# Peptides against a protein of PDB entry 4QMF: the designs that were tried, part 107

Target 1, 175 residues: chain A of PDB entry 4QMF
Amino acid sequence: ESSFMTLFPKYRESYLKTIWNDVTRALDKHNIACVLDLVEGSMTVKTTRKTYDPAIILKARDLIKLLARSVPFPQAVKILQDDMACDVIKIGNFVTNKERFVKRRQRLVGPNGNTLKALELLTKCYILVQGNTVSAMGPFKGLKEVRRVVEDCMKNIHPIYHIKELMIKRELAKR

## One batch from the design tools (peptide; made by RFdiffusion4, then SolubleMPNN)

Design b2_p22_4_s1 (from b2_p22_4, 8 letters changed)
Fold by OpenDDE base, seed 2:
Structure b2_p22_4_s1 (fold): chain B 175 residues (1-175), chain A 22 residues (1-22)
Amino acid sequence: as target 1 above (175 residues)
Amino acid sequence: DEEEKLDEELEKLSKEILEEAR
């Protein structure tokens, strides 16, 4: 039997309490047990004797990881689908200067979130920029593209270069 | 400056992508 635990920040506690019954119900369908520990500030998922697919525990692990990073439940729960993957990209260590960090992070998001929305469409991913992490969900190929754009942006490579590249790739794929 | 120009161009492209998706 396997178990995974993730910590969550205090500001997520209220929300997690609100949706935890839904988390439990979603995981129950796969006979995965889960625990919300408000004292420790952690979420745990565990296989049970009735867990049929051993691999589902890894998706459950990803679910709580996404929830801890502010992904809303209706989106995060999609990770349990077979064709859905995710990535949590740490962006806080690319830049030491706080103002520079904020600027580059904002560039990734763009005015009214338009850059991020465009990137989501081009990669067929969901993308959430929160704090020092970027959470992404979607096809594996798209996730690789997202990570490249995100990390390069934090390295001061302007997203426009990748957006143009992805636009070309998308047009080619429409054949 | 050049960075600002790139930002503006990116915004334009982003809007085009979003409009195409509608």
Scores: peptide ipSAE 0.717, ipTM 0.961, DockQ to the pose 0.891
Fold by OpenDDE base, seed 1:
Structure b2_p22_4_s1 (fold): chain B 175 residues (1-175), chain A 22 residues (1-22)
Amino acid sequence: as target 1 above (175 residues)
Amino acid sequence: DEEEKLDEELEKLSKEILEEAR
């Protein structure tokens, strides 16, 4: 049997409590057990004797990881699909200066989230910027592109260069 | 400055991408 545990921030507790029955139901379909520990502030997923697909536990691991990073359940649960991958990109360690960090993170998001939405379309990914992490879900190719743009942005490489590059690639792929 | 110019360009480009997808 395999087991994975993820800690979650206190501010997520209320939300996780409200959706945990849905989490349980989704995982029950795959015979994966789950536990929400409000004292420790953790989520746990475990295989059972009835777990048929041994790989699904890794998907369950990713599910609780995404939930811990503020991804809403209706989106996070899609990770259980075979064609869906995810990445949690830590961005808090690229810049020590708080103001510089905030500025670069905001540049990634853009006015009204337009930059992020554009990046989502170009990479065919879901992207959520929260705190010191960026959570992404989508195809592996798209995830690789997202990580590059996100990390480079935190390294003070303006997203415009990557957006233009992705647009060109998209246009070429249509031909 | 240079960064502000790039920000403005990115915003325009982002809007174009979003409009095309609609």
Scores: peptide ipSAE 0.716, ipTM 0.961, DockQ to the pose 0.907
Fold by OpenDDE base, seed 5:
Structure b2_p22_4_s1 (fold): chain B 175 residues (1-175), chain A 22 residues (1-22)
Amino acid sequence: as target 1 above (175 residues)
Amino acid sequence: DEEEKLDEELEKLSKEILEEAR
């Protein structure tokens, strides 16, 4: 039997409490048990004797990881699908200066989130910037592209270069 | 400066991408 636990920040408690029945229902379909511990501030998933596919526990692990990083349940639950992958990119350690960090993070998001939305379309991914992490969901190749853009942005490489590159790739793929 | 120009260009390009998707 396998189990995984993740901690979540206090500000997520209220939301997680409201959706936990839905989490339970989704995981029950796979005979994966789950526990929300409001005292510790943790989520746990575990296999049971009736778990048929042992690999699903890894997706359950990813589910609670995404939920802990503010991904909403209707999006996060898609990780249980076979064709869906995810990535949690740590961005808080690329720069020491807080103002520089904020500026580069904002550059990634763009005015009204337009840069991020454009990146989502180009990579066919869902992307959420929250705190010191960027959560992404989608095809593996798209996730690799997202990580490259995100990390390079934090390294002061302007996203425009990658966006232009992705646009070219998209046009070529349409042919 | 150069960064500001790139920011403006990126915004323009992003909007174009979003409009195409509509």
Scores: peptide ipSAE 0.715, ipTM 0.961, DockQ to the pose 0.904
Fold by OpenDDE base, seed 3:
Structure b2_p22_4_s1 (fold): chain B 175 residues (1-175), chain A 22 residues (1-22)
Amino acid sequence: as target 1 above (175 residues)
Amino acid sequence: DEEEKLDEELEKLSKEILEEAR
């Protein structure tokens, strides 16, 4: 049997409590057991003797990882699909200056989230910027592009250069 | 200065991308 556990911050507790029955139901379809520990502040997923697909436990691991990073359940649960991948990009270690960090993070998001939404469309990914992490879900190719844009932005490479590049690539793909 | 110009251009491009998706 395989088991994975992830910790979640206290501010996620209320939400996780409200959706945990849905998490349980989704994982039950794959005979994956799950536990929400409110004392420790952890989520655990486990294979059972009835688990048929051994690979699903890795997706369950990713599910709780995404939930811990504030991805809402209706989006996070899509990770259980075979064609869906995810990435959690740590952005808090690129810049030590808080003001610089906030500025670069905001540049990635853009006014009203327009930059992020545009990036989502260009990469065919879901992207959530929260705290010190960026959570992304989508095809592997798109995820690689997202990580590049996100990390470069934190390294003070303006997202516009990558956005222009992705726009060109998209136009070429239509030909 | 330069960064602000790039920010404005990025916003413009982003809006264009969003409009095309509609």
Scores: peptide ipSAE 0.716, ipTM 0.961, DockQ to the pose 0.936

Design b2_p22_4_s2 (from b2_p22_4, 7 letters changed)
Fold by OpenDDE base, seed 1:
Formats: structure tokens, C-alpha cells, sequence
Structure b2_p22_4_s2 (fold): chain B 175 residues (1-175), chain A 22 residues (1-22)
């Protein structure tokens, strides 16, 4: 039997408490057990004797990882689908200067979140920028593109170059 | 200044992408 645990920040506690019954119900369908530890501030998932698909535990691991990074449950639970993958991109270590970090992170999001929304459409991914991480969900190809854009942005490569590239690729794919 | 120009271009392009998706 396999188990995975992830820690979550204190500010997520109230939300996780409110949706944990839904988490339990979703995982019960796959005979995966789960525990919310409010003292430690952790979530745990584990297989049981009745777990039929051994691979589902890895998706359960990803589920709690996404929840810990502020992804809402209705979106995060989609990770349990076979065709859905995810990536949690750490962006906090690319720059040491706080002001520079904030500026580059904001550039990725854009005014009214328009840059991020455009990137979501181009990559067919869900993308959430929170704190020092970017959470993404979608097809592997799209996730690879998201990671490249996100990391390059934090390396001071302007997202405009990648957006243009993705647009060109989209147009070529229509032909 | 160059960055600001790129920011403006990106915003215009982003809006275009969003409008096309409607």
C-alpha cells in the first residue's frame, strides 16, 4: 500500500475544512483513503485493500498537491481524470530581489489577468499563479509550453515572444 | 521603456486572443 502527504499553508485551512467532505467522496469512488490533519497542517492520501487501479494514488497525490497551492476543488478534482495532467512550477527562486520578483510575476498575469487567460487558451490549460508557485492543469504538451513561458518570464524573457510563437503554431495547425 | 512597449503590445495581443475565443 502507498501513501502520500503534503503540507498546506495556514491560510488554506478554512477552505480545506469546508471542502474536505467533497474530497473524501471523490476519492472514495476509487477506494482511496484521505486524512486532513489540522494540527500538522497536512493532507494524506493512501491506497486501501479495495483500491483497484494502482495508478490512481498518484493522481490523488497530485490532487492534494494542487489543493495545497490554492487550486479550487472543482478544478483540482479534474486531475483524477485519465487525460488530465498537472504541474506545480516553483517561481520563487529565479530572483532574489522581491520587487523584481513581483514585477515579473505580475507581467505573467497581466492587466486583469488577460495575459494568463490568453496563455490558458493557447495551451488549453488551467493556470493559477499564487505566491511562489504556478499551478497548471491540462494536456502534457500544453503543460510543457506553460512551464517554458512561466520560467522564461521569471528569467526576464518577456511573455510576448512566447505568445506570438504559440499563435503562429496555432495558425499552422489549422492548415 | 522597451519593456513598457512590450507590455502594451502583449495586452493588445491578449485581448485579441480573448475576443477570438468568444
Amino acid sequence: as target 1 above (175 residues)
Amino acid sequence: KKEEELDEELEKLSRKILEEAR
Scores: peptide ipSAE 0.715, ipTM 0.956, DockQ to the pose 0.889
Fold by OpenDDE base, seed 2:
Structure b2_p22_4_s2 (fold): chain B 175 residues (1-175), chain A 22 residues (1-22)
Amino acid sequence: as target 1 above (175 residues)
Amino acid sequence: KKEEELDEELEKLSRKILEEAR
């Protein structure tokens, strides 16, 4: 049997309690067991004797990882689909100065979230910037592009360069 | 500043991308 556990911050507790029955139902379809520990502040997923596909536990692991990083359940649960991958990008370690960190993170998001929305369209990914992490869901190729843009932005490489590049790539892919 | 100019250009491009998707 395989088991994975993810810690979540205290501010996430109320929401997780609200949606945990939905999590349970979604995982039950795959015979994956799950536990929400409010004392420890953790989520656990584990295979059972009825789990048919052993690989589904890895997707369950990803599900709780996404939920811990503020991805809403209706979006996070899509990770259980075969064609969906995800990435949780740690951005808090690129810059030591808090103000510089906030500035670069905001640059990634852009006014009214327009930069992030544009990046989502260009990469065909869902992207959520929260705290010290960026969560992304989508095709593997798109995720790779997202990580590059996100990390480079935190390294003070302006997103405009990558956006232009992705625009060109998108146009070429339509042909 | 150079950064401000890049920010403005990025916003313009972002809006174009969003409009094309509608």
Scores: peptide ipSAE 0.717, ipTM 0.956, DockQ to the pose 0.896
Fold by OpenDDE base, seed 5:
Order: structure tokens, then C-alpha cells, then sequence
Structure b2_p22_4_s2 (fold): chain B 175 residues (1-175), chain A 22 residues (1-22)
């Protein structure tokens, strides 16, 4: 029997309460049990005696991890699909100066979120920038590309270099 | 400033990518 737990910030509590029945229903299909602990501020997923696919618990772990980082349920639940992977990138420790951190994070997002949307299209990923983390969902190749762009941006490497590279790769793939 | 120029270029490029997807 396997169990995984993740903590979530207080500001996420209200939302998680509203969608927890949906989480339970989604995991029940796989005979995975789950618990929302409002006192501790945690989510837990567990295998049961009826769990027939032992690998699904790892996806359940990823589900609660994504939910804790503000990914909405309709998107996060897609992690249970076999063809979907995810990554949670910690960005808060690359820069000590708060204003510098905010500036670099904003550069990653871009005006009206255009940079981030473009990156999503190029990598075929979903990407959410929230607080000190960037959550991404998609194919492994795309996720690797996202992590590179995100971390480099926080290291003060301008995203334009990676965007240009990804555009070239996309053009080559069309042929 | 070099960074500002790159920001502007990135915005233009991003818009192109978004338009092509429509």
C-alpha cells in the first residue's frame, strides 16, 4: 500500500473545498482513496485493496501536487491520462531580491500573457505561473523545453532566444 | 537598452505565433 501527501497554502483552501468531491470521484474510478485535511492544510492520496493499477498512485500524487500550486481541477485532472505528464518548477530561489524576482517572472509571462501563451503553443504544454512555482502539463519533450526557458529566464537569460529556437524546431517538424 | 529591445522583439514574435494558431 502506497500513500502520498502534499501541503497547500491557506489561500487555496476555499477552492479545494469546492472541488474535492470531484477529486474524489475522479480517483474513485481508479480505486484510489483521498483525504482533504483542512486543519493541517494537506491533501493525501492512497492505494486501496482494490487498486488494480499500481502506477496510478503516482499520477494521483501529481494531481494533488498540481492542485496545491493553483492549477484548476479541470486541467489538473488530465494528469490521470496515460499520455500526460507534469512538472512543478520552483522559481523562488533563483533571485534573492524581491523586485528582481518579480521583474523576471513578469518577463516570462509577458504583456497580456502573450509570451507564456506562445510558449504553450510551441511546447504543446499547459503552463501556469503562480507565486514561487511554475506548473506545466504536457509531453515530456515539451516539459523539458518549458523548464529550460523558465529557469533560464530566472537566471536573467532572455526568453527570446529560446522562443526563436522553438519556432525553428516547429517549422522543421512541419516538413 | 538592449533588454528593452529584446522585450519588444519578443512581444512581436509572440503575437505572430498566436496569430498563426488562429
Amino acid sequence: as target 1 above (175 residues)
Amino acid sequence: KKEEELDEELEKLSRKILEEAR
Scores: peptide ipSAE 0.714, ipTM 0.956, DockQ to the pose 0.904
Fold by OpenDDE base, seed 3:
Structure b2_p22_4_s2 (fold): chain B 175 residues (1-175), chain A 22 residues (1-22)
Amino acid sequence: as target 1 above (175 residues)
Amino acid sequence: KKEEELDEELEKLSRKILEEAR
């Protein structure tokens, strides 16, 4: 039987405690066991003897990964759906200069989060920028696009070029 | 600066996309 564990930061503890019953209920539907360890600061998911679909444990792994990275439960739990994938993009290692990092990260988000919201619509993904990671959920095609935009932005390629490209692609897809 | 101009253009495009989604 399979088991996966992820650590979460201390500031996430209160929230995770609040929603853990919901996590348990969601995973129980798939006969996946889960444990919240407040001492270690970890979440664990495990298959049981009654787990029917072995692939669901990988989705459960992704669920706790997303939760650890501050994705809200109502969104994160969607990862259990067959048509939903996710990606956690590490952005903290592209730039050593803190100010430059913050600037590029902010450029990705945009004023009032408008850039990010636009990118979500264009890619049909959910996107959360938090700390040194970007969490995304959606179709594989969209996730690929998100990763490209995010990483390129951190490499100092302005998001506008990708946004324009995605807009064109969207228009072409309507035909 | 060129980057600032691009930022402004991006904001305009973003808003357009958001408005069209309503």
Scores: peptide ipSAE 0.715, ipTM 0.956, DockQ to the pose 0.905

Design b2_p22_4_s3 (from b2_p22_4, 9 letters changed)
Fold by OpenDDE base, seed 5:
Structure b2_p22_4_s3 (fold): chain B 175 residues (1-175), chain A 22 residues (1-22)
Amino acid sequence: as target 1 above (175 residues)
Amino acid sequence: EEEEKLEEELEKLSREILEEAR
């Protein structure tokens, strides 16, 4: 039997408490047990004797990982679907200067979040920028593209080059 | 100046993508 645990920041505690019954219900359908530990600040998922699909525990692991990084439950729970993958990209270590970090992170989001929304459409992914991580959900090909754009942006490569490339790829796919 | 131009162009492209999706 398998078990996975993830820590979450203190500011997520209130929200996680409110949705934990929904998490439990979603995982119960797959006979996966879960525990929210408010003292430690952790979430745990475990297989049970009744778990019939051993692969679902990995998706449950991803679920709590996404929740810890501020992805809302209605979106995060979609990870339990067979056709959905995710990626949590750590962006906090690319730049040591805090102001430079904030500026590059903001460049990825863009005015009114338009850059990020455009990237979501081009990659067919959900993308959330929060703190020192970027969480993404979608097809593997799209996730690979998202990671490239995000990491390059933190390396001071302007997102426009990737957006143009993705636009061209989209046009080619329509033919 | 170059950075500002790139940002403006990116915003334009982003808006075009969003409008097409509507």
Scores: peptide ipSAE 0.663, ipTM 0.949, DockQ to the pose 0.902
Fold by OpenDDE base, seed 3:
Structure b2_p22_4_s3 (fold): chain B 175 residues (1-175), chain A 22 residues (1-22)
Amino acid sequence: as target 1 above (175 residues)
Amino acid sequence: EEEEKLEEELEKLSREILEEAR
């Protein structure tokens, strides 16, 4: 049997408690067992003898990873779909200066989150910027684009250049 | 400032994308 565990920060505890029955129900459909450990601050998923598709455990792993990084359950649970992939992009190690980090991270989000929302539409992805990570869900092609924009932004390449490029690509794809 | 101009342009483009999606 296979199992995966992820730790979650303390501030997620209350939320995870409220949605854990929903997590359990979603995973039960695939005969994947799960455990929420409030003492350790961890989530665990594991296959059972009734698990039909052994590969679903990897999606369950991704589910708890996304939940630990503040992705809401109604969005995170979509990872169990065959056509849905995800990426957790670590952004905290690109710069050592905190002020510079905050500035570049904010540049990804933009006023009222408009930059991020635009990027979501262009890539057909869900994107959440939280702490030192960016969580993304969507098609593989879109995820590659998101990672490029995110990492380049943290490397001080302004997102506008990528947004323009993606806009052009979108228009070309309509032909 | 150059960065400010880029931010303004990005905001404009972002709004256009969002409005088009409606």
Scores: peptide ipSAE 0.664, ipTM 0.950, DockQ to the pose 0.889
Fold by OpenDDE base, seed 4:
Structure b2_p22_4_s3 (fold): chain B 175 residues (1-175), chain A 22 residues (1-22)
Amino acid sequence: as target 1 above (175 residues)
Amino acid sequence: EEEEKLEEELEKLSREILEEAR
């Protein structure tokens, strides 16, 4: 049997408690067991003797990873779909200066979240910027693009350069 | 400032993308 565990921050506890029955039901369809440990602050998923597809445990792993990083359940649960991939991008280690970090993170989001929304459309991904991580869900190609934009932004490369590039690619794809 | 110009341009492009998607 295979199992995976992830820790979650304290502020996430209340929400996770609220949706855990839904998590359980979603995973039960695949005969994946799950445990929410409020003392340790962890989520665990594990295969059972009835697990038919052994690969689903990896998606379950990703599910709890996404949930730990503040992705809402209705979105996170989509990871169980065959065509859906995800990425959790750690952005907190690119800049040591807090003010600089906040500035670059905000640049990625943009006014009213417009930059992020535009990036979502261009990459066909869901993107959530929260704390020291950026969570993304979508096609693998799109995820690769998201990671590049996000990391480069934290490296002080302005997102506009990538946005322009993605716009060109999008226009070409329409043809 | 160059940074401000880039931000303004990015905002413009973002809005265009969002409008096209509607």
Scores: peptide ipSAE 0.671, ipTM 0.951, DockQ to the pose 0.894
Fold by OpenDDE base, seed 1:
Structure b2_p22_4_s3 (fold): chain B 175 residues (1-175), chain A 22 residues (1-22)
Amino acid sequence: as target 1 above (175 residues)
Amino acid sequence: EEEEKLEEELEKLSREILEEAR
């Protein structure tokens, strides 16, 4: 039997407490057990003797990982679907200067979040920028594109170049 | 200034993408 645990930051505690019954119900459908440890600040998922799908535990692992990084439950739970993948991109180590970090992270989001929303549409992904991580959910091809744009942005490559590229690719695909 | 131009262009493109999705 397999078990996975992830830590979550203190500011997520109240939310996780609120939705944990929903998490439990979602995982029960797959005979995956779960535990919320408020003392340690951790979430655990575990296979049971009744778990019949060996792959679902890995998706459960991803679920708690996403929840720990502020992805709302209604979105995060979609990871349990076969066609849905996710990626948690660490962006905090690309730049040592805090001001530069904030600036580049803001470029990724854009005014009113428009850049991020556009990127979501172009890649067919859900994308959440929170703290030192970017969480993404969607098809593998889209996730690869998201990671490229996100990391390049943190490396001071302006997102516009990738947006234009993705737009061109979209137009070509319509033919 | 170059960065400002890029940001303005990106905003324009983003709005176009969002409008097409409606």
Scores: peptide ipSAE 0.668, ipTM 0.950, DockQ to the pose 0.904

Design b2_p22_4_s4 (from b2_p22_4, 9 letters changed)
Fold by OpenDDE base, seed 3:
Structure b2_p22_4_s4 (fold): chain B 175 residues (1-175), chain A 22 residues (1-22)
Amino acid sequence: as target 1 above (175 residues)
Amino acid sequence: KEEEKLEEELNELSKEILEEAR
């Protein structure tokens, strides 16, 4: 039997409690067991004797990882789909200066989240910027692009260069 | 500043992308 556990921050507890029945129901379809431990602040997923697809446990692992990083359940649960991948990009270690970190993170998001929304469309990904991580869900190619843009942004490469590149690529793909 | 100009340009481009998606 395979098992994976992830810790979640205290501020997620209330939300996770409210959606855990939905998590359970979603995983039950795949015969994956799950446990929410409010004392430890952890989520666990585990295969059962009835688990048919052994690979689904890895997706369940990703599900709880995404939930721990503030991805809402209706979005996170899509990770269980065959064509959906995810990435959790750690951005907190690129810059030691807090002000610089905040500035670069905000640059990635843009006014009213416009930059992030545009990036989502260009990459066909869902992207959530929260704290010291960026969570992304989508096709592998798109995720690769997201990671590049995000990390480069934290390295002080302005997102506009990547956005322009992605726009060009999109136009070329229409031909 | 140049960076502010880039940010404004990026915002405009972003708006265009969003509008096209509607």
Scores: peptide ipSAE 0.672, ipTM 0.951, DockQ to the pose 0.923
Fold by OpenDDE base, seed 1:
Structure b2_p22_4_s4 (fold): chain B 175 residues (1-175), chain A 22 residues (1-22)
Amino acid sequence: as target 1 above (175 residues)
Amino acid sequence: KEEEKLEEELNELSKEILEEAR
């Protein structure tokens, strides 16, 4: 049997408590067991004797990883679908200066979240910028593009260059 | 100033993308 555990920050505790029954129900459909440990601040998923698909445990692992990074359950649970992949991009280690970090992270989001929303459309991904991580869900090709844009942004490469590139690629794909 | 120009351009471009998707 396989099991995976992830820690979550304290500020997520209240939310996780409220949705844990939904998590349990979603995983029960696949005969995956799960535990929310409020003392340790962890989530655990585990295969059971009735688990039919051995690969689903990896998706369950990703589910709790996404939940730990503030992805809401209605979105995170989509990871259990075969055509859905995810990536959690650590952005906190690219810049040591706090102000510079905040500035570059804000560039990724843009005014009213417009930049992020545009990037979501161009890559066909869901993207959440939270704290020191960016969580993304979508097709592998889109996820690759998201990671490139996110990391480059933290390296002080302005997102506009990538957005323009993605737009060009989209236009070429239509022809 | 150059950064501000890029940010403004990106915002306009983003808005166009969002409008096209509607």
Scores: peptide ipSAE 0.675, ipTM 0.952, DockQ to the pose 0.886
Fold by OpenDDE base, seed 5:
Structure b2_p22_4_s4 (fold): chain B 175 residues (1-175), chain A 22 residues (1-22)
Amino acid sequence: as target 1 above (175 residues)
Amino acid sequence: KEEEKLEEELNELSKEILEEAR
């Protein structure tokens, strides 16, 4: 028997309330129980006596982790699939200056989110930049690439170098 | 600024990638 709990920020409460029935239904298919605690501001997932695959609890843990970081449910629930992995990249500790932090984070996103969308395509990942974290979902190879680009960007290495590299890799893979 | 040049180049490159995917 295993359980995992994650806290979520207050601004996510309204949304989580609206989708929690869907979360419950998705996890019920695996006999994983879940609880939304609005007083504490937490989500909990736990195995039950009927849980067939104990490993699914780890994916359930990842689900609530993603939801806490503003990933929408229709995307986050895909983590329950065997072929889907995720990563939550903490970006808030790379820079002490707030203005510098904001600038580098915005550089990662780009005008109209173009840079981020391009990165998603190149890595075959979903990527969401929110607050002090970047949430990503996709294949392990792609996730590794995303983390490199994100962290390097926060270290003041311009994303253009990585984008060009990924484009070359993509072109080579087509052949 | 060199940074501005890189940002502009990156934006154009990103647009190309997005258009190819459409």
Scores: peptide ipSAE 0.671, ipTM 0.952, DockQ to the pose 0.925
Fold by OpenDDE base, seed 4:
Structure b2_p22_4_s4 (fold): chain B 175 residues (1-175), chain A 22 residues (1-22)
Amino acid sequence: as target 1 above (175 residues)
Amino acid sequence: KEEEKLEEELNELSKEILEEAR
């Protein structure tokens, strides 16, 4: 028996309550049990005696992790697919100055979210910037690239350098 | 400022990427 628990911020409670039946249904297909604890503010997933694939619990762990970080359910549930990976990048500890943090985080997003959308296309990932974390879903190679861009941005390395590099790589990948 | 120039350039590149994807 394996289990994982993730705490979620209070502002996510209402949403999680709304979608929890859907979470339960999705995990039931894999015989993974789940619990939403509103008192503690936690989500738990666990294997059951009927769990066929023990590895699915790790994906379930990732599911609740993503949900805790504001990824919407229709996107987060895709983590249960074999070809989908995820990463939750903590960005809040790179700078102590709040204004500097906000500035660098906004730089990653860009005007109208253009920078982030471009990065999503270049890496073939879904990317959500929320609070002190960046959540990403996609192929492992793309996730590695996302983490580099995100962390470097928080270290005051302008995303343009990475975007240009990724553009070149994309062109080379085209036939 | 150099930073502002880079941000503008990045925005333009981003727009190009988005347009190509459409």
Scores: peptide ipSAE 0.679, ipTM 0.953, DockQ to the pose 0.901

